# Ledger of designs, part 314: peptides against a protein of PDB entry 6TME

Target 1, 324 residues: chain A of PDB entry 6TME
Amino acid sequence: NRLKRAYIALQAWKKAFYSDPFNTAANWVGPDVCSYKGVFCAPALDDPSVLVVAGIDLNHADIAGYLPPELGLLTDVALFHVNSNRFCGVIPKSLSKLTLMYEFDVSNNRFVGPFPTVALSWPSLKFLDIRYNDFEGKLPPEIFDKDLDAIFLNNNRFESTIPETIGKSTASVVTFAHNKFSGCIPKTIGQMKNLNEIVFIGNNLSGCLPNEIGSLNNVTVFDASSNGFVGSLPSTLSGLANVEQMDFSYNKFTGFVTDNICKLPKLSNFTFSYNFFNGEAQSCVPGSSQEKQFDDTSNCLQNRPNQKSAKECLPVVSRPVDCS
Target 2, 324 residues: chain A of PDB entry 6TME as posed
Amino acid sequence: NRLKRAYIALQAWKKAFYSDPFNTAANWVGPDVCSYKGVFCAPALDDPSVLVVAGIDLNHADIFGYLPPELGLLTDVALFHVNSNRFCGVIPKSLSKLTLMYEFDVSNNRFVGPFPTVALSWPSLKFLDIRYNDFEGKLPPEIFDKDLDAIFLNNNRFESTIPETIGKSTASVVTFAHNKFSGCIPKTIGQMKNLNEIVFIGNNLSGCLPNEIGSLNNVTVFDASSNGFVGSLPSTLSGLANVEQMDFSYNKFTGFVTDNICKLPKLSNFTFSYNFFNGEAQSCVPGSSQEKQFDDTSNCLQNRPNQKSAKECLPVVSRPVDCS

## One batch from the design tools (peptide; made by RFdiffusion4, then SolubleMPNN)

Design b2_p29_3_s2 (from b2_p29_3, 13 letters changed)
Fold by OpenDDE base, seed 5:
Structure b2_p29_3_s2 (fold): chain B 324 residues (1-324), chain A 29 residues (1-29)
Amino acid sequence: as target 1 above (324 residues)
Amino acid sequence: SLLDEIYKKALERRSKDPEYQKIVSSLLR
């Protein structure tokens, strides 16, 4: 019986709670699991006459505990939302049995260990949110082979390079922000045909930006701030016809910021502060437009306020990285 | 924050997804 299995799973989970400050699981008593707070039942997809546990929502419950392997008995769960808790440990491999998983949100917890590879086993997964945890190690290349709509990885401890498979992703949004990713952005990035938002904020990324970024015609947000990028901005950025928010601040960029970038038709905010740019077009000057906001602070620009000293600029500007 | 806004936009897109709507409708029964 599916509900009996669910009962076993949920009781095992209740036992795995160290603290439940809002008494969320206080009513988790007896066989009627569909009455449990945060447990949602629906007719089974394979048999509408059978009631099954189809969703879990324990968001914002501040529960301390871990995920026991018995959760693998919740085989009918499509929505698993447990964000803003204090769950620790690893994601159980037994969750591979949840073949209907559509949305998996474990964000804002204390999960540790490598990337939860069990997420790769879910054929119908569309929404993956593992942000604000302590996941570490390499991002598996296979994550971008999946037909995901959203991939939230920000605020973890992920290391290594970004997989070249990123170009295969169908995701509309990917967040890499506030990790330890290193190396270059793969040239395959331009193949992300559905991409709307991508953020690389606060990593150890380096090298030149690939020209292929200019192929991201659906992108509205592109933020590569707080990294170690070098060289000039690609001229192909003029192809970002829908970009609204663009941030390259806190890098080591050099060269000239062109009209073709600053005159992008949908551009609302362009921040390129805290770099080593030695020139900008008039269209890039803060205050030049009423519709666009620019920040050119702390570069190597002449006749602009709040720029770096010649002593800081000369060593970098005199040795520009050639990205060609 | 920017990240919060991005998250919100993703949720808005999700709400318009027919498959998501089907799942939610099933849960509301």
Scores: peptide ipSAE 0.647, ipTM 0.936, DockQ to the pose 0.721
Fold by OpenDDE base, seed 1:
Structure b2_p29_3_s2 (fold): chain B 324 residues (1-324), chain A 29 residues (1-29)
Amino acid sequence: as target 1 above (324 residues)
Amino acid sequence: SLLDEIYKKALERRSKDPEYQKIVSSLLR
């Protein structure tokens, strides 16, 4: 009986709770798992006459505990939402049995260990939210081979380079923000045909921005702030026809910020502060447009307020990185 | 924050996804 298996799983999970401040699992008693708070049942896809546990929603329950391996018995779960709790440990490998997984949201918890590779085993996964945890190590390249729509990785401890497979991703949104990613942005990034938002904020990324960024025709948000990027902004950024929010602040960029970037048709906010830019077009000057907001603070610009000293600028500006 | 806004936008797109709607509708029945 599928509900019996669900009962075993849910009771094991209840036992794995260290704290349940809102008594969310107080009614998790007896075989009627479909009455459990945060448990949602639906007709099974393979047999509509059979009722199964199809969804879990324990969002914002402040539950402390871990995910026991018995959760692998919830084989019919398509939606697993347990964000904003205090769950710890690792994601059980037994969750590979949840072959219907469509959305997996474990964000804002205390999960640790490597990337939960069990997510790679879910053929129907569209929404992966593991942000605000303590996941570490390398991002598996295979994540971008999946037909995901959303990949939230921000605020973790991921390290190493961004996989070259990123260009294969069909995701509309990918967040890398606030990790420990290093190396260059892969040139394959320009192949992300569905990309709307990408955020690299607060990593250890370096090198030149790839010219292929300009191929991201659908991108509305591109934030690469707080990294170690060098060189000039790619001239191909003029191809970002739909970009609304662009941030390159807190890097080591040099060169001239051009009209073709600042005059992007949908650009609403362009922040390039805290770099080593030594020139900007008039269209890039803060206050030059009523429709666009710019920030050129703390660069090497002449005749602009709040710029770096010559002492700070000269060593960097005199040795521009050639990205060609 | 920007990240929050991005998250919200993603959720909005999701809500309009027919496949998602099918899954959610099945749970609400």
Scores: peptide ipSAE 0.644, ipTM 0.935, DockQ to the pose 0.733
Fold by OpenDDE base, seed 3:
Structure b2_p29_3_s2 (fold): chain B 324 residues (1-324), chain A 29 residues (1-29)
Amino acid sequence: as target 1 above (324 residues)
Amino acid sequence: SLLDEIYKKALERRSKDPEYQKIVSSLLR
């Protein structure tokens, strides 16, 4: 009996709670698991006459505890939403039995360990949210081979390079922000056909920006701020016909910020502050447009306020990195 | 924040996805 298995799983989970401040699991008593708060039942996909646990929603419950291996008995769960809790430990490998997993949201918890590779075993996964945790180590390249719509990785402890497989991703959104990623952005990034938003904020990324970024025709948000990028901005950025928000601040960029970038048709905000740019087109000057916001603060620009000193600029500007 | 706005946009796209709607409808039956 599927509901009997669900009962075993949910009772094991209740036992794994260290704290339940809102008494969310207070009604988790007896065999009628479909009456449990945060548990949602539906007809099974393979047999509509059978009722199964199809969803979990414990969002914002402030529950402290861990995910026990018995959760692998919830084989019919397609939606697993447990964000904004205090769950700790690792994601159980037993969750590989949840073959219907469509959305997995464990964001804003205290999970640790490597990337939860069990997520790679779910053939129907479309939404992966593991942001605001303490996951660490390498991002598995296989994550981008999956037909995901959304990949939220921000605010973790991920290290190493961004996989070259990123170009295979069908995701509309990918967040790398506030990790420890290093190396260059892969040239394959331009192959992300469905990409709308990508954010690299606050990593240890370096090198030149790949020219292939200009192929991201559907991108509306591109944020590469707070990294170690060098060289000039690619001229191919003029191809970003739909970009609205663009941020390159807090890097080591040099060269000239061109008119073709600042005149992008959908550009609303372009921040390139805290770099070593030595020139900008008139269209890039803050206040030059009522429709666009620019920030050129703390560069090596002449006749602009709040720029770096000649002493700070000269060593960098005199040795521009050639990205060609 | 920017990240919050990105998250909201993703949720909006999800809500309009026909496949998602199908899944949600099946769960509501």
Scores: peptide ipSAE 0.603, ipTM 0.925, DockQ to the pose 0.638
Fold by OpenDDE base, seed 4:
Structure b2_p29_3_s2 (fold): chain B 324 residues (1-324), chain A 29 residues (1-29)
Amino acid sequence: as target 1 above (324 residues)
Amino acid sequence: SLLDEIYKKALERRSKDPEYQKIVSSLLR
């Protein structure tokens, strides 16, 4: 039966534990898997008279170990939350059998290897959290073809370019922060119809910002700080009618920061420090508004405090990148 | 349903998770 398969899976997992400091699996004994700590049962969707393992919650258990292939026997699991542990190795391909997967949270672990492509096989997946691991390599373009609400990729070792398929994503939030992504932000980004928050912090992204960013009408947070972006800020950023938090700090931007950006109707915080901007509108000056916070530190602005020296500015400002 | 309750409980636990809150806080700056 389904619970017998779950028993096999859970016992295999217990054997795969190297350390269980809180004795979380101490009661993982016998066939009554529904009594196991962190295991949650519910009536099966296809047969309400049958009890199945529908959820795993081992968050903050500090368990060291790996995920054995027998976990693929947990075919009724819709919620898999195992964050803040010390699980290592790779995500088993056998998890493709968990066709009811809705939320997959393996964040804050020691997982390695490429992107867990098994996540692409889950038709009902809405929440993917793989942040704070050691996943590496390319992000598969197909991740953005899925009907996800949230995609958390931050604090990994992902590299290469951001897929152009990003524009197909229905996600409200995507985090790329603290990886090794390179290249330009795809122009297709403007097609992300449900996007509320996007974070690119601390990558190797470069080039000009695409004008299509201005089409992100629902975005409330846009952070592109700590990259290698060049050129001027797109004038189309005036289209960000709902942006509240915007950060372009620690890049190589040049040009003039305009009123059209600083007067965005919902803007609460705009940080453009540590660039090479050579001018700003009066509306962009820190302290110019009681409702908005600005940071213009360490640019090439005249008559502003804490700016770069002429020696630092001239080589960059005199050679502006044309983003046309 | 009991499954719905599990979903609700899981989401509630996640919303209270310090690591999840960390990323949300990071987004809000």
Scores: peptide ipSAE 0.436, ipTM 0.794, DockQ to the pose 0.044

Design b2_p29_3_s3 (from b2_p29_3, 11 letters changed)
Fold by OpenDDE base, seed 4:
Structure b2_p29_3_s3 (fold): chain B 324 residues (1-324), chain A 29 residues (1-29)
Amino acid sequence: as target 1 above (324 residues)
Amino acid sequence: SLLDEIYQKALERRSKDPEYQKIVNSLIR
């Protein structure tokens, strides 16, 4: 039966624990898996008279171990939350059998290897959190074809370019922060119809910002700081009617920061420090507004404090990148 | 941090997801 399969899976997992400092699995004994700490049962969708394991919550258990292939026997699991542990190894391919997976949170662990492509096999996946691990390699383009609401990828070892399929994503939030992504932001980004927050912080992204960013009408947070972006800020950024937090700091931007950007109606914080901007509108000056905060530190601005020297500015400002 | 705030916002949206609520409410514990 289904609970027997769950028992086999959970006992295999217990055996795969190297350390259980809070004795979380101490009561993982006997056939009554629904009584196991961190294991949650529910009536099966296909037969309400049958109980199945529907959820795992081992968050903050500090467990060291790995995920054995027998976890594929937990075919009724919809919620899999094992964040803030010390699990290592790879995500087993056998998890493809968990076709009811709705939320997969393995964040803050020590997982390695490529992107867990098994996540692509889950038709109902809505929440994917793999942040704070050691996943590496390319991000599969297919991740953005899924009807995900949240995609947390930050603090990993992902590299290569951001897939152009990003424009197909229905996600409200995507984090790329603190990886090794390179290349340009795809022009298709403007097609992300549900996007509220996107973070590119601390990658190796470069090139010009695409004009299509201005089409992100629902975005409230846009952070592209700590990259290698060049050129001027797109004039189309004036279309970000709902942006509240915007950060372009620690790049190689040049040109003029316009009034149309700094007067965005919902803008509360705009950081464009540590670039090579050579001018800004009066509305962009820190202290010019009570309801908005600006940071223009370490640019090439005249008559502003804490700017780069002429020696530092001249080589860059005199050779502006044309993004048009 | 900004990332923490973003994470919390995502959780807030999740809490309002009717499908999520259905799953959680089905749990016997």
Scores: peptide ipSAE 0.714, ipTM 0.968, DockQ to the pose 0.812
Fold by OpenDDE base, seed 3:
Structure b2_p29_3_s3 (fold): chain B 324 residues (1-324), chain A 29 residues (1-29)
Amino acid sequence: as target 1 above (324 residues)
Amino acid sequence: SLLDEIYQKALERRSKDPEYQKIVNSLIR
């Protein structure tokens, strides 16, 4: 039966623990898996008279170990939360059998290897959190074809370009921060109709910002700091009616920071420091507003404190990248 | 941190999801 399969899976997992500092699996004894700490049961969707393992929550257990293939026997699991542990290795492909997977949180572990493509096999997945691991390689474009609400990829080793399919995503939040992504932000980004927060911090992204960013009407957080972006800020950014936090710091932007950006109605924090901007509107000056915070440090602005030297500015400012 | 705040916002949105609530409410011991 299903609980017997779950017992086999959970005992295999317990055996795969190298360390259990809080003795989380101490009660993982006997056939009554529904009594196991961190194991949650529910009536099966196909037969309400049958009890199945529907959830795992081992968050913050500091468990060292790996995920054994036998976890594929947990076919009724919809919630898999094992964040803040010391699990290592790869995500088993046998998890493809968990067709009810709704939330997959393996964040803050020691997982390695390529993107766990098994996540693409889960038709009902809504929440994907693989942040704070050592996943590497390319991000599969198919991830954005899925009807995900949240995609957390930050603090990994992902590289290559951001897929053009990003525009198909229905996610409210996507984090790319602290990876090795390169290339341009796809123009299709403007098609992300449900996007509230997007973070590109600390990658190797480059090129001009696409004008289509201005179509992100629901975005409240847009952070593109610590990259290699060039050119002027798109004038279409005036369309970001709901943006509250915006950060373009630590890039190679040039040109003039305009009123239409700094006067965005919901803008509370706008950081554009450590670039090569050669002008800013009065509305962009730090201290000009009590409701908004600005940082213009280390640009090429005249009559502002803490700016780059003429020697540093002239070679860049005199040769601005044309994004038109 | 910003990333922590973003994470919390996502969790808040999730908590209001009817499908999520259905799953959570069905869990028993």
Scores: peptide ipSAE 0.613, ipTM 0.929, DockQ to the pose 0.819
Fold by OpenDDE base, seed 5:
Structure b2_p29_3_s3 (fold): chain B 324 residues (1-324), chain A 29 residues (1-29)
Amino acid sequence: as target 1 above (324 residues)
Amino acid sequence: SLLDEIYQKALERRSKDPEYQKIVNSLIR
């Protein structure tokens, strides 16, 4: 009996709560699991006459505890939302039995350990949100082989390089922000056909930006700020026909910010502050457009306010990195 | 924040996903 299994799982989970400030699980008593707060039932896909637990929503419950292995008994769950709690430990491997998983949101918790590889076992997963946790180690390349629409990885402890498989991703949004990723952005990035938003903010990424970024025709947000990128901006960025928000601030970029970038047709905000740019086109100057906002602060530009000193600029500008 | 805005955009796209709608509409309550 599926509901009996669900009862076992949910009671095990209740026992795994260390604190329930809002008494969310107060009504988690008895066999009628479909009446439990935050538990949602639906007709089973294989038998509409049978009710199963299809959704969990414990968002914003501030619950402290862990996820017990018995949660693997919730085999019919498609939506699992437990964000903004204080759950700790690791994601149980037993969740591999939840083959209908469509959305998995464990964001804003205290989960630790490596990337939850159990997420790779879910064939129908479309929405993965593990942001604002303490996940660590390498990102498995296989994540980008999945038909995910949204991949939120930001604010964790992930390390190593970004997998080259990123180009295989069909995701519309990927966030890498506020991790410890290192190395270069893979050239395969240009193959992300459905990409709308990508954020690399606050990592240890380095090297030159790949020219293939210019192939991201659907991207509206591209933020690579607060990294260690070097060299000039790729001329191919002129191909970003739909980019609205672009940020390269707080890097080590050099060279000239060209007119073809600043005149991108949908560009509304372009921030390239806190770099070592030694020139910019007139179209890139803050205040040059009423429709576009630019920030050129703290570069090596002549006749502009709030620039770096010659002492700071000369050692870097005189030794430009060749990205060719 | 930018990250919040990106998250909201993703949710907007999700709302238009027919499979998501099917799942949500099947839920009791």
Scores: peptide ipSAE 0.715, ipTM 0.968, DockQ to the pose 0.827
Fold by OpenDDE base, seed 1:
Structure b2_p29_3_s3 (fold): chain B 324 residues (1-324), chain A 29 residues (1-29)
Amino acid sequence: as target 1 above (324 residues)
Amino acid sequence: SLLDEIYQKALERRSKDPEYQKIVNSLIR
């Protein structure tokens, strides 16, 4: 009996709670699991006459505990939302049995360990939110082979390079922000055909921006701030026909910020502060447009306020990185 | 924040996902 299995799983989970400040699991008593707070049932896909646990929503419950392996018995769960809790430990491998998983949100918890590779086993996964945890290590390249729409990885401890497979991703949004990613952005990034928002904020990324970024014609947000990028901005950025928010601040960029970038048709905000740019087009000057907001602070620009000293600029500007 | 805005945009897109709607609409309560 599927509900009996669910009962076993949910009771095991209740036992795995260290703290339940809102008494969320207070009514988790008895066989009627469909009445449990945060547990949602639905007709089984294979037999509409049978009720199964199809969703978990424990968002914002401030529960401290861990995910026990018995959760693997919840084989019919398609929506698993447990964000904003204090769950710790690792994601159980037994969750591989949840083959209907469509959305997995464990964000804003205290999970640790490597990327939860069990997520790769879910054939129908569309929404993956593991942000605001302590996941570490390498991002498996296979994540981008999945037909995900949303991949939230921000605010973790991921390291190593961004996989070349990123170009295979069909995701509309990917967040890498506030991790420890290093290396270059893969040139394959330009192949992300559905990408709307991508954020690299606050990593250890380096090298030149790939020219292929300019192929991201659907991107509305591109933020690469707070990294170690070098060289000039790719001229191909003129291809970002739909970009609204663009941020390259707090890097080591050099060269000239061109009109073709600053005049992008949908550009609303373009921040390129805290770099080593030695020139900018008039269209890039803050206040030059009523429709666009620019920030050129702390560069190597002449005749602009709040720029770096010559002492800071000369060593970098005189040795521009050739990205060609 | 920017990240919050991005998150909200993703949720908006999700709300228009027919498969998501099917799943949600199937849930009791």
Scores: peptide ipSAE 0.716, ipTM 0.968, DockQ to the pose 0.855

